Peptides against a protein of PDB entry 3MAZ. Designs and how they scored, part 18

Target 1, 99 residues: chain A of PDB entry 3MAZ
Amino acid sequence: VLNPMPACFYTVSRKEATEMLQKNPSLGNMILRPGSDSRNYSITIRQEIDIPRIKHYKVMSVGQNYTIELEKPVTLPNLFSVIDYFVKETRGNLRPFIC
Target 2, 99 residues: chain A of PDB entry 3MAZ as posed
Amino acid sequence: VLNPMPACFYTVSRKEATEMLQKNPSLGNMILRPGSDSRNYSITIRQEIDIPRIKHYKVMSVGQNYTIELEKPVTLPNLFSVIDYFVKETRGNLRPFIA

## One batch from the design tools (peptide; made by RFdiffusion4, then SolubleMPNN)

Design b1_p12_4_s1 (from b1_p12_4, 6 letters changed)
Fold by OpenDDE base, seed 3:
Structure b1_p12_4_s1 (fold): chain B 99 residues (1-99), chain A 12 residues (1-12)
Amino acid sequence: as target 1 above (99 residues)
Amino acid sequence: GFERDLSPQPVF
């Protein structure tokens, strides 16, 4: 049993996450999923600014915080803050996938 | 596995 997780967290693979986002784009365009390592995660997004584009980001557990592996790394206190970061950074363009 | 992508693009 996992502690409370963001609503857009799903125990799915990279491929499955992509399929979910493509099938129901109206439900959101961002998914948090398990990473290749134990306490790490991955973010998969599908933005449609000009054309549909799938992107993936690595979220590493560092101590009690999380670091998003971006061009300019961002460290946050929890996974909810990680989701919030993506939402705020895009001024709402990215929204958690809720099905 | 996955590839690291560039930072999100702000949308106004």
Scores: peptide ipSAE 0.147, ipTM 0.705, DockQ to the pose 0.033
Fold by OpenDDE base, seed 5:
Structure b1_p12_4_s1 (fold): chain B 99 residues (1-99), chain A 12 residues (1-12)
Amino acid sequence: as target 1 above (99 residues)
Amino acid sequence: GFERDLSPQPVF
């Protein structure tokens, strides 16, 4: 049984996520998607600070928590917190993609 | 900052 997922979670590939964000930037700029492994995830973002930039981040399931693979890794208790982290850290620049 | 982007790094 799959517990509730963040609203910006979609069962899409890296390519599909990129296309979604490019096609409808007004709907948000952050997608959570399945990783290559069954229990891992990836975050795809599209920021337009200077020019449009697509970036991807690995979210690893570690025990009961999740670790975002950054230069300084961040460990959080659930995927909602992962999304919250990206939103808060960018002071709202990143917004979950809602279609 | 969000380092360790899985996308290709820029080449200069």
Scores: peptide ipSAE 0.224, ipTM 0.717, DockQ to the pose 0.027
Fold by OpenDDE base, seed 4:
Structure b1_p12_4_s1 (fold): chain B 99 residues (1-99), chain A 12 residues (1-12)
Amino acid sequence: as target 1 above (99 residues)
Amino acid sequence: GFERDLSPQPVF
C-alpha cells in the first residue's frame, strides 16, 4: 500500500501518460508516474507555449527527500512539493492532471 | 527554465 500521493500520480508508463495528456488537455498538463525503480518517479508535462511539447523529468528519491534532475537540480522534502515546484515555477502554466 | 529532459529515448 502506498502512502498518500499527489492527485496527479498515476501508475502509468511514459507512453500512457503522454496519451492521457494529449487526449484530455483540459484536465491538466502534468502527471507524476513510477520511474525506473520502486523509489524513483518521473514527471511528464505537455506545455502549449508556441506548439504542444511533451517533456519528461526524472525525480530521484534521495534519503528522505526527492531531487528533480534539471540543469540545476532541485531537492524537495516530498512529492507534493515536487508538484508545487512545477506549478509555481511556471506561474500556473503547469497544472496537475486530475481525472 | 528547467532543462534536462529524458526525451527522446523511452524511460519508465
Scores: peptide ipSAE 0.207, ipTM 0.741, DockQ to the pose 0.037
Fold by OpenDDE base, seed 2:
Structure b1_p12_4_s1 (fold): chain B 99 residues (1-99), chain A 12 residues (1-12)
Amino acid sequence: as target 1 above (99 residues)
Amino acid sequence: GFERDLSPQPVF
């Protein structure tokens, strides 16, 4: 069984991702989507800690790895690890959107 | 928290 992309990956635009997360928050609050450049991606999240907030992060393909463009960049071996990072870092607050 | 949010700058 081969699943090269995380379950929360969707070929959607920034706008569509936002709408998906807003429409069905019970399905998750994190989407991985194509970035502006080939081989790059973006993460769109919708957290409701205080009020609903939509945020977007860049995930750059660097060599054989991926770097999440944060204040302090994080480099990981694959996209599954990228999703895992967001989940673990938020202690489960962020969950992959599963449609 | 996570910094470098790209919200204001359009990125598809």
Scores: peptide ipSAE 0.219, ipTM 0.759, DockQ to the pose 0.036

Design b1_p12_4_s2 (from b1_p12_4, 7 letters changed)
Fold by OpenDDE base, seed 1:
Structure b1_p12_4_s2 (fold): chain B 99 residues (1-99), chain A 12 residues (1-12)
Amino acid sequence: as target 1 above (99 residues)
Amino acid sequence: GFERDTSPEPVF
């Protein structure tokens, strides 16, 4: 079947995403959710390196691509690549939340 | 809320 959105995409608020990650850390620690605008998104992560840390990142739709708003912006062709970026850059520390 | 939904660079 055609799946245009990553499995870790949920139509939830910032608060709800945070609660999901805190309540079930074994299911993953990264969620993709709707942004303030219909074509933009946000990534919410919960890393437990030294202490639990919740962070959010804007994923802006730019043309046919997506730009992750980081200190050094990263532009990728689709949302699947955005998820892949976070997984690879953290060497697997970040994993998509699957429930 | 009024907080921006963009945090500092992620920890790799």
Scores: peptide ipSAE 0.149, ipTM 0.706, DockQ to the pose 0.037
Fold by OpenDDE base, seed 3:
Structure b1_p12_4_s2 (fold): chain B 99 residues (1-99), chain A 12 residues (1-12)
Amino acid sequence: as target 1 above (99 residues)
Amino acid sequence: GFERDTSPEPVF
């Protein structure tokens, strides 16, 4: 059985995640979803600083940890820490999508 | 189809 997942995890496609964030922006702007590979994930965000911008980030399973594929990669011990990283780094601009 | 699920860094 799979361990508990972050509240913003949904078994949705890239397209579906985008539609969810566009339809209900007041519920949050960040979704965790399955990646193209079995034990990998993707983060979809919709930031609205100047204009709405959709972006996606790979979260790769590496041993017991997870690495966010960025220009400067970030490795964290679990998916909850991954969500926390995005929240903290943006000083609360990114918030998990809760519906 | 879609490109690889990786974009530049988020806007902080």
Scores: peptide ipSAE 0.158, ipTM 0.708, DockQ to the pose 0.038; fails the geometry check
Fold by OpenDDE base, seed 5:
Structure b1_p12_4_s2 (fold): chain B 99 residues (1-99), chain A 12 residues (1-12)
Amino acid sequence: as target 1 above (99 residues)
Amino acid sequence: GFERDTSPEPVF
Protein backbone atom coordinates (compact mmCIF):
# COMPACT_ATOMS: atom_id res chain seq x y z
CA VAL B 1 0.00 0.00 0.00
CA LEU B 2 1.37 3.37 -1.02
CA ASN B 3 1.15 6.48 1.12
CA PRO B 4 -0.99 9.34 -0.22
CA MET B 5 0.23 10.33 -3.68
CA PRO B 6 -0.11 13.53 -5.70
CA ALA B 7 -3.31 13.75 -7.72
CA CYS B 8 -1.33 13.56 -10.95
CA PHE B 9 0.18 10.21 -10.07
CA TYR B 10 -0.91 7.34 -12.29
CA THR B 11 0.38 3.80 -12.52
CA VAL B 12 1.06 4.10 -16.22
CA SER B 13 3.95 3.51 -18.58
CA ARG B 14 5.91 6.17 -20.42
CA LYS B 15 3.85 5.50 -23.53
CA GLU B 16 0.53 5.59 -21.70
CA ALA B 17 1.43 8.85 -19.97
CA THR B 18 2.29 10.41 -23.31
CA GLU B 19 -1.03 9.29 -24.75
CA MET B 20 -2.97 10.64 -21.78
CA LEU B 21 -1.38 14.06 -22.09
CA GLN B 22 -1.90 14.17 -25.85
CA LYS B 23 -5.52 13.07 -25.63
CA ASN B 24 -6.68 15.58 -23.02
CA PRO B 25 -4.31 18.55 -22.89
CA SER B 26 -6.97 20.65 -21.14
CA LEU B 27 -6.72 18.43 -18.06
CA GLY B 28 -3.09 19.29 -17.45
CA ASN B 29 0.32 18.58 -18.92
CA MET B 30 2.24 16.81 -16.17
CA ILE B 31 2.05 13.23 -14.95
CA LEU B 32 3.94 11.45 -12.19
CA ARG B 33 4.41 7.74 -12.83
CA PRO B 34 6.34 4.75 -11.52
CA GLY B 35 9.96 4.53 -12.50
CA SER B 36 11.46 1.49 -14.16
CA ASP B 37 13.11 0.43 -10.92
CA SER B 38 12.08 0.14 -7.29
CA ARG B 39 10.86 3.25 -5.47
CA ASN B 40 11.83 5.70 -8.18
CA TYR B 41 9.47 7.75 -10.31
CA SER B 42 9.33 9.67 -13.54
CA ILE B 43 7.66 12.93 -14.50
CA THR B 44 6.27 13.15 -18.01
CA ILE B 45 5.37 16.57 -19.35
CA ARG B 46 3.88 17.89 -22.56
CA GLN B 47 4.57 21.56 -23.18
CA GLU B 48 3.16 23.48 -26.12
CA ILE B 49 5.21 26.66 -26.07
CA ASP B 50 6.03 26.50 -29.76
CA ILE B 51 5.20 22.93 -30.75
CA PRO B 52 4.13 20.00 -28.59
CA ARG B 53 7.15 18.57 -26.80
CA ILE B 54 7.20 15.51 -24.59
CA LYS B 55 9.88 15.23 -21.94
CA HIS B 56 10.59 12.87 -19.08
CA TYR B 57 12.43 13.47 -15.83
CA LYS B 58 13.70 10.92 -13.37
CA VAL B 59 12.74 11.41 -9.75
CA MET B 60 15.10 9.32 -7.70
CA SER B 61 14.47 8.22 -4.16
CA VAL B 62 17.49 9.26 -2.14
CA GLY B 63 17.26 8.46 1.52
CA GLN B 64 14.05 10.03 2.75
CA ASN B 65 14.04 12.61 -0.05
CA TYR B 66 13.64 12.74 -3.81
CA THR B 67 16.08 14.12 -6.33
CA ILE B 68 14.91 15.36 -9.71
CA GLU B 69 17.49 14.60 -12.37
CA LEU B 70 18.14 17.95 -14.00
CA GLU B 71 21.30 19.72 -15.14
CA LYS B 72 21.39 20.98 -11.59
CA PRO B 73 19.71 18.30 -9.47
CA VAL B 74 16.98 19.40 -7.09
CA THR B 75 16.30 17.51 -3.88
CA LEU B 76 12.93 17.75 -2.17
CA PRO B 77 11.33 16.11 0.87
CA ASN B 78 8.34 14.45 -0.81
CA LEU B 79 6.52 13.90 -4.09
CA PHE B 80 4.06 16.71 -3.43
CA SER B 81 7.00 19.07 -3.26
CA VAL B 82 8.29 17.63 -6.53
CA ILE B 83 5.02 18.49 -8.26
CA ASP B 84 4.99 21.92 -6.62
CA TYR B 85 8.51 22.53 -7.84
CA PHE B 86 7.60 21.94 -11.47
CA VAL B 87 4.52 24.14 -11.19
CA LYS B 88 6.28 27.03 -9.48
CA GLU B 89 9.46 26.97 -11.50
CA THR B 90 7.48 27.17 -14.73
CA ARG B 91 5.21 29.84 -13.25
CA GLY B 92 2.17 27.70 -13.85
CA ASN B 93 3.04 26.53 -17.34
CA LEU B 94 3.15 23.00 -16.03
CA ARG B 95 -0.07 21.86 -14.39
CA PRO B 96 -0.76 18.45 -12.85
CA PHE B 97 -2.91 16.24 -15.04
CA ILE B 98 -6.19 15.66 -13.25
CA CYS B 99 -8.20 12.89 -14.85
CA GLY A 1 20.95 0.86 -26.94
CA PHE A 2 18.08 2.04 -24.77
CA GLU A 3 16.57 5.49 -24.50
CA ARG A 4 17.16 7.37 -21.27
CA ASP A 5 14.10 8.21 -19.21
CA THR A 6 15.45 11.67 -18.45
CA SER A 7 15.36 14.96 -20.32
CA PRO A 8 17.82 17.79 -19.56
CA GLU A 9 15.66 20.65 -18.32
CA PRO A 10 12.03 21.70 -18.26
CA VAL A 11 11.07 24.71 -20.32
CA PHE A 12 10.31 27.68 -18.06
Scores: peptide ipSAE 0.143, ipTM 0.710, DockQ to the pose 0.036
Fold by OpenDDE base, seed 2:
Structure b1_p12_4_s2 (fold): chain B 99 residues (1-99), chain A 12 residues (1-12)
Amino acid sequence: as target 1 above (99 residues)
Amino acid sequence: GFERDTSPEPVF
């Protein structure tokens, strides 16, 4: 079987992603979506540690890798690794949105 | 544009 894109990837806008996460928090709190450029992406998350907080991160296609636009940029080999990074970095707080 | 806005580091 081949799954070229992470399960939490949806062709939705920033607003739509936000709405999805708000409406169905039990399905996950992280969405990968198209960025402003065809080869770039954005990750929208909704963490609920203290209060619900929506955040967006740019994932830039750089060569054959992807760089997450963080204060200290993180470069990974593929989008699956990008999702994994967010899951691991938050010790499971972030979970891919699966509907 | 709005899509270019990058949020701060995620909460760990």
Scores: peptide ipSAE 0.137, ipTM 0.703, DockQ to the pose 0.037

Design b1_p12_4_s3 (from b1_p12_4, 6 letters changed)
Fold by OpenDDE base, seed 1:
Order: structure tokens, then C-alpha cells, then sequence
Structure b1_p12_4_s3 (fold): chain B 99 residues (1-99), chain A 12 residues (1-12)
């Protein structure tokens, strides 16, 4: 049985997501969470390239697709693809948080 | 609570 949402999706606030990533960095450094609007989401990441850095990105529903709000926006067909995008583009530096 | 987020580009 496949999950309807990515494994790194949690119904948590921005603060809770940050705490999750900080407390258990070995479990991953990226989570997907609900946005302020019902059809939108946010991604929280914690990269440790030099020092720990927390960042958040908007994932907006656009029709049947999703757009990641980046300097150059990226539109993808589903939330699984959104997660895959972050993993792929960082060559594995970002990994979904799995607890 | 939940809110809209905005950050600089991720580090690739």
C-alpha cells in the first residue's frame, strides 16, 4: 500500500518542524508540512554544510500541479515529485525526514 | 500555527 502523501509529510507547525530536524538530524533534514491555506504546503530544511541553517519554502497548488517558490520557480505534477526535486538537485544533501 | 514561508535559494 502506497501512502497518499510523501513519507516526510507531517501535520506540524513551522516551529515543530524546526525542532524535529534539530533534535534528530540523523533521520533526515527535510519535512513537508501544511501551509496556511488548505491546498498549499511548506517545506522546512536544515542543512549543515558549514553551520546549521533552517530554511522554509512555499509549495503552492497550481491547478493539478505544485509550484515551489524559488528564485526560478519549479512546477511539478505532485508532492512526491517536489520531494524528489529537492533530493536530486542537492545530489542527496537533502534527505526526507523519516521517524 | 501554520504560516506561509519564504526563504532564499537552497544550497545545492
Amino acid sequence: as target 1 above (99 residues)
Amino acid sequence: SFERDLSPEPVF
Scores: peptide ipSAE 0.112, ipTM 0.696, DockQ to the pose 0.041; fails the geometry check
Fold by OpenDDE base, seed 5:
Structure b1_p12_4_s3 (fold): chain B 99 residues (1-99), chain A 12 residues (1-12)
Amino acid sequence: as target 1 above (99 residues)
Amino acid sequence: SFERDLSPEPVF
């Protein structure tokens, strides 16, 4: 049983997430997916500012929070906040992929 | 293949 997750969460691999974003960019450009054999997650994004660029970020489960692995790590209380962070920090450039 | 492509912050 999976607890409530953000709408852009999909149980897909890194490769599958990339393909999803490439195939239907109009549906969004950010996917949250499970990490490998762990309670961690990954965010896959496809930004098309100048050219299409795929990037992956680790979202590490730390205690009861989640830390987005960036140069300056950001710790948030839940995965919804993680998605919100990416949306806000990019002023809406990143949008959750809703299929 | 490496899992991450880290950056200082998301690009906007």
Scores: peptide ipSAE 0.131, ipTM 0.712, DockQ to the pose 0.036
Fold by OpenDDE base, seed 2:
Structure b1_p12_4_s3 (fold): chain B 99 residues (1-99), chain A 12 residues (1-12)
Amino acid sequence: as target 1 above (99 residues)
Amino acid sequence: SFERDLSPEPVF
């Protein structure tokens, strides 16, 4: 199925995303959700390296690209690339939450 | 919400 948004995109709040990840960790540990502003998003992750840790990152729409608000910002062409970035950079530790 | 996490970045 072709869709314009990554499979791990859900129209949920920060809290809801956190709950989803905590309740069903086997389904993945990364969710893309709406940001406070239109066209902006947030990534919520739940990594379990030492202990479970929930983190949230801003994904700002900049022109036709998206910038992940990291210490060293990363700009990518689309949301799929944003998800890919998190997956690849963590060598698969982060996986899109597929519900 | 939309705030950037203040915790360290993901462990790569």
Scores: peptide ipSAE 0.115, ipTM 0.699, DockQ to the pose 0.035
Fold by OpenDDE base, seed 3:
Structure b1_p12_4_s3 (fold): chain B 99 residues (1-99), chain A 12 residues (1-12)
Amino acid sequence: as target 1 above (99 residues)
Amino acid sequence: SFERDLSPEPVF
């Protein structure tokens, strides 16, 4: 049993997430999924600014917060805030995948 | 297998 998770969270592998985003791009372009380590996660995105590009980001559980491993790391209080960060910073280009 | 997740910046 899991606590409430963002709607774009799916218990899928990196490969499966990529396939989901490619198959139904109209449903969104961002998935949150389990990381390789317990209590850690990964974000998979598919942006089509010029050509389709798949990228993966690490979201590390640090104490009671989460740190997105970027060139300049961002620490947030919960996974909902992590999703909001990606949406906000890309001005809506990234949207959570909802099926 | 796959590479370690990357740490690039999102495209604005």
Scores: peptide ipSAE 0.107, ipTM 0.701, DockQ to the pose 0.038

Design b1_p12_4_s4 (from b1_p12_4, 6 letters changed)
Fold by OpenDDE base, seed 3:
Structure b1_p12_4_s4 (fold): chain B 99 residues (1-99), chain A 12 residues (1-12)
Amino acid sequence: as target 1 above (99 residues)
Amino acid sequence: SFQRDLSPEPVF
């Protein structure tokens, strides 16, 4: 049993997430999924600014917060805030995948 | 496969 999770969270592998985003791009372009370690996660995105590009970001559980592994790390209080960060920082280009 | 991205931010 899991506590409430963002709507774009799916218990899928890196490969499966990529396939989901490619198959139904109209449903969104961002998925949150389990990371390689317990209590850690990954964000998979598919952007089509010029050509389709797949990227994967590490989201580390640190204490009671979460840190997105970027060149300049971003620490947020919960996974909902992590999703909001990606939406906000791309001015809506990234949208959670909802099926 | 792809490595984890270490970019400073997502692309606009």
Scores: peptide ipSAE 0.174, ipTM 0.726, DockQ to the pose 0.036
Fold by OpenDDE base, seed 5:
Structure b1_p12_4_s4 (fold): chain B 99 residues (1-99), chain A 12 residues (1-12)
Amino acid sequence: as target 1 above (99 residues)
Amino acid sequence: SFQRDLSPEPVF
């Protein structure tokens, strides 16, 4: 049983997430997916500022919070906040992929 | 091979 997750969460691999974002860019450009053999997650994005660029970010489960692995790590209380962070920090450039 | 699943910063 999976607890409530953000709408852009999909049980897909890195490769599958990339393909999803490439095939339907109008549906969004950010996917949350499970990490490998762990309680962690990964964010896959496809930004098209100049050219299409795929990037991945680790979202590590730390205690009851989640830490986004960035140069300056950001710790948030839940995965919804993680998605919100990416949306807000990019001023809407990143949008959750809703299929 | 192994691939890094991490980027330093998102593009703002």
Scores: peptide ipSAE 0.141, ipTM 0.716, DockQ to the pose 0.037
Fold by OpenDDE base, seed 4:
Structure b1_p12_4_s4 (fold): chain B 99 residues (1-99), chain A 12 residues (1-12)
Amino acid sequence: as target 1 above (99 residues)
Amino acid sequence: SFQRDLSPEPVF
């Protein structure tokens, strides 16, 4: 049984995610995508503060939770919470990409 | 080939 995924989840590569964010920045600037192996995910963001910057974050499935690979790792109960974390942490600067 | 960004956390 598959659980629903966040709306900004797409089965795309790192390159494809970057292209999506660059092509339609008005649709959002954050994508969740499959990671390097099973049960891993990646977050790709495009922040436009001084200049457009593409960044990628690793999201590791750990037991029943997910850990975002940051300088200080953040563990959350589900992928929706992962998206929420990025939105809240940036006070709305990051928004899920909805195409 | 999978690599995280080296930035500590997202900005803001």
Scores: peptide ipSAE 0.150, ipTM 0.715, DockQ to the pose 0.036
Fold by OpenDDE base, seed 2:
Structure b1_p12_4_s4 (fold): chain B 99 residues (1-99), chain A 12 residues (1-12)
Amino acid sequence: as target 1 above (99 residues)
Amino acid sequence: SFQRDLSPEPVF
């Protein structure tokens, strides 16, 4: 099925995203969700490298691109690339939450 | 508005 949003996109709050990841870690550990502002998003992840850690990253819509608010911002052409970035940067440790 | 994580990048 083709859709304009990554499979791990859910219209959930930060709290809900956290709960989803905590309750069903086998389904993935990364969720893309709406940000506080229109056209902006947030990435919520739950990594279990040492201990479970929940982190949230801001993804700002900038023109036709998206910028992940990191110490060194990363700008990508679309949300799929944003997800890909997180997956690749963590060498697969982060996987999109597929419910 | 929401808060972002303080980490510079995801941990791998």
Scores: peptide ipSAE 0.166, ipTM 0.720, DockQ to the pose 0.035

Design b1_p12_5_s1 (from b1_p12_5 with I5L S8G)
Fold by OpenDDE base, seed 1:
Structure b1_p12_5_s1 (fold): chain B 99 residues (1-99), chain A 12 residues (1-12)
Amino acid sequence: as target 1 above (99 residues)
Amino acid sequence: SLSELESGDGSE
């Protein structure tokens, strides 16, 4: 049985995620997608502060937790917390893409 | 913060 995934999770590639965010920016600017390896994921965001900027982040499965690869790594208990972190850390600038 | 997320861009 597969556990529930965040609403912004889509089984898409890096390129597809980028296209989704560019096509419908009003639906959100953050997507969670499968990583290059099993049990790992990637976060793709499209921020439009000064100019549109696409960035990708590795979310590595470490034991029973997940670590977001940042300058200062952040480890969280589940993928929902990962999404929450991006939302809270940016004070709502990042919002999950809901299609 | 937004500045801390500047390190992003790597995963496939």
Scores: peptide ipSAE 0.217, ipTM 0.832, DockQ to the pose 0.429
Fold by OpenDDE base, seed 4:
Structure b1_p12_5_s1 (fold): chain B 99 residues (1-99), chain A 12 residues (1-12)
Amino acid sequence: as target 1 above (99 residues)
Amino acid sequence: SLSELESGDGSE
């Protein structure tokens, strides 16, 4: 039995994720997607603080945890915590994309 | 903070 994934997880490519966020910004601005390797993931965001900005972050699977590739790496216990981190750190600016 | 997220941009 596999644990459920965050609601903003989609089996899409970097390009597809970008298109999804651009097409329906009202549905959210953050997507979790598969990374280049089986156990790794990527976060794609589209912020509109001043101008629209698309960015991608690596979420590396390390043992039973996940490490977000940031200037100062952050390690969390699960993918739900990863999503929560992005929401909290941006004080709600980032919201999971719910289609 | 938002500034801390400026480092991201390298994922497949």
Scores: peptide ipSAE 0.216, ipTM 0.832, DockQ to the pose 0.453; fails the geometry check
Fold by OpenDDE base, seed 3:
Structure b1_p12_5_s1 (fold): chain B 99 residues (1-99), chain A 12 residues (1-12)
Amino acid sequence: as target 1 above (99 residues)
Amino acid sequence: SLSELESGDGSE
């Protein structure tokens, strides 16, 4: 079964994702992109709490779920939940990049 | 939280 991908998913590289976020901050600050391996993804964010900061996170496919690689890993059922987690956990600081 | 996200970094 092929389900739709989150709206902030783009088939871009780490560099391209960074450039997208820097170019149009008003469109959001979080992008989901292909990871280094099949079925794995990466999240690129650009926060401007004090100064612009770019960070990347691994989202690993584990069985039918996805695990966000954090100090304390978080496992979720789908990519939509992954995006939701980043938004909610940061109380809205992170918003999916929608162009 | 934001502090937890600070641990993330370099994934290609």
Scores: peptide ipSAE 0.212, ipTM 0.830, DockQ to the pose 0.437; fails the geometry check
Fold by OpenDDE base, seed 2:
Parts: sequence; C-alpha cells; structure tokens
Structure b1_p12_5_s1 (fold): chain B 99 residues (1-99), chain A 12 residues (1-12)
Amino acid sequence: as target 1 above (99 residues)
Amino acid sequence: SLSELESGDGSE
C-alpha cells in the first residue's frame, strides 16, 4: 500500500529536475525527487529573485518524520508538510512544479 | 525564512 505523494514529486535525477524547472518556469519552481538513499528525498528549486538560482536540499527520513537540511534543521511529520514549509517560508516565491 | 534556505546544495 502506497501513500500519496506531493504533486511536485517526480522520479527524476538532480540534472533532470534542473532541466524541468529551466524549461517550464511558468509551471512552478520546486520539485521533490528521490534522494541518494531509499527513504530520503531532495528538493530542487529555481528561484528568480534577481537572477535564476538553482539549489538543492536534502530531506532526510528520521523515524516517521522528515528533516529538511537547513542551517537550522526543520523536522516535519510528512512530505506534504515539507512542501508547505518551503511555500510558506518563501511567502509564495516557491511553488510546486505541476505538469 | 529565505535566509534559512541559503544553506543547501546537498542531495544525490
């Protein structure tokens, strides 16, 4: 039994995610993808405040929660909350990539 | 915050 994943989740590599965001910026600027390990994930973003900037963040599975690797790590109960965090903390600058 | 997101480039 699989639980639903956030709409911006895609089984793509770091490179592919970057290309997706660059190709269709109007569809969003944030992608959730598989990480280097089975239960970990990565977030790839493309912010365009002054100039386009691509960044990647690790989302580590810790027990039943997830920790976003930031200067001050943030632990959340599920991946939906992780996406929500990125949206809220950037005041809407980041939007899930939907295609 | 946006500042907190400055630390990030680790993934695959």
Scores: peptide ipSAE 0.220, ipTM 0.833, DockQ to the pose 0.404

Design b1_p12_5_s2 (from b1_p12_5 with S1M E4Y I5L)
Fold by OpenDDE base, seed 3:
Structure b1_p12_5_s2 (fold): chain B 99 residues (1-99), chain A 12 residues (1-12)
Amino acid sequence: as target 1 above (99 residues)
Amino acid sequence: MLSYLESSDGSE
């Protein structure tokens, strides 16, 4: 069966996503979740470079594409590419949360 | 390089 959404997508709140990442860090450290409206999403990450740090990013639907809200915004064709971008840019430090 | 920023999402 085809999955139209990345495996790390969960219909959870900001708080719930944070709790998931804290409870089982061995399962990954990146979650995709619903954003402020039905067309947008958010990414929650938990990095442990020095101490555990939680960050959230807006992923905005723009036409047929998605834009990650960064200092220098990045536009990608689909949500799978968004997840791939986070993994590649951090050289694998970020991994999708799979449970 | 990924620019790590904090953003709001409006989720409860």
Scores: peptide ipSAE 0.151, ipTM 0.775, DockQ to the pose 0.212
Fold by OpenDDE base, seed 5:
Structure b1_p12_5_s2 (fold): chain B 99 residues (1-99), chain A 12 residues (1-12)
Amino acid sequence: as target 1 above (99 residues)
Amino acid sequence: MLSYLESSDGSE
């Protein structure tokens, strides 16, 4: 059974994700997208604390889990948890891009 | 202050 993807998942490139976030900041600032390899993903964010800053994160499929490639990697059971982690870690500063 | 997330280069 294929589970649904998070609402902020879009089949877009890094460049396109960046453009999406820049174009409609009010819709959110975090996109989940396909990574360079199958079953891997990337998170693109546009954080606007002082000035807009674009960052990308690798979300690597490891067994049945996913590891966010951070300074201190975080492993989570599913992509929904990955999104949740980004939201919680930033205390709501990051919000899934919904259009 | 908001937590900082160190980025990794996720690309295609």
Scores: peptide ipSAE 0.129, ipTM 0.764, DockQ to the pose 0.350
Fold by OpenDDE base, seed 4:
Structure b1_p12_5_s2 (fold): chain B 99 residues (1-99), chain A 12 residues (1-12)
Amino acid sequence: as target 1 above (99 residues)
Amino acid sequence: MLSYLESSDGSE
């Protein structure tokens, strides 16, 4: 049994996530997906400020928390907070992909 | 400000 996951979580590959975001940009531009290890995740985003840009971020499970692998790493208590961080930090530019 | 970095992550 797995606890509820953020709405933008999908069991997809990096490539598939990229394709999802490119195909339906109106549905959002941020996807949470499984990482290479069972307890880790990845965030794929497609920002369109000047030109479309695809980027990927590691979300590492560390104890009971999650660390976003940024230049200055950010540690948060759960995956919902991870999504919230990306939304808030970009002032709403990033939105969870909901299909 | 969010510092954007490309990660070499994978998927299961």
Scores: peptide ipSAE 0.131, ipTM 0.767, DockQ to the pose 0.192
Fold by OpenDDE base, seed 1:
Structure b1_p12_5_s2 (fold): chain B 99 residues (1-99), chain A 12 residues (1-12)
Amino acid sequence: as target 1 above (99 residues)
Amino acid sequence: MLSYLESSDGSE
């Protein structure tokens, strides 16, 4: 059975997502969560390149696609592709949080 | 490389 949402999707708030990533960094450093509006989402990451840094990104539903709000916006066909983009773009530095 | 653009979006 194909799940409609990525494994790192959790129905949590910004604060809860941050706490999850801080508490169990070995489980991953990227969470997908509900956005402020229907069909919109947010990505919360916790990178530790030099010091721990928490960042949040908007993933906006645009038509039948999703656009990640970056300096240069990236539009992808589904949420799985969104997660894949973050993983590949960082060469594995970002990994989906799986508990 | 990802350009870090922090957003205020969330569901608190």
Scores: peptide ipSAE 0.097, ipTM 0.750, DockQ to the pose 0.204; fails the geometry check

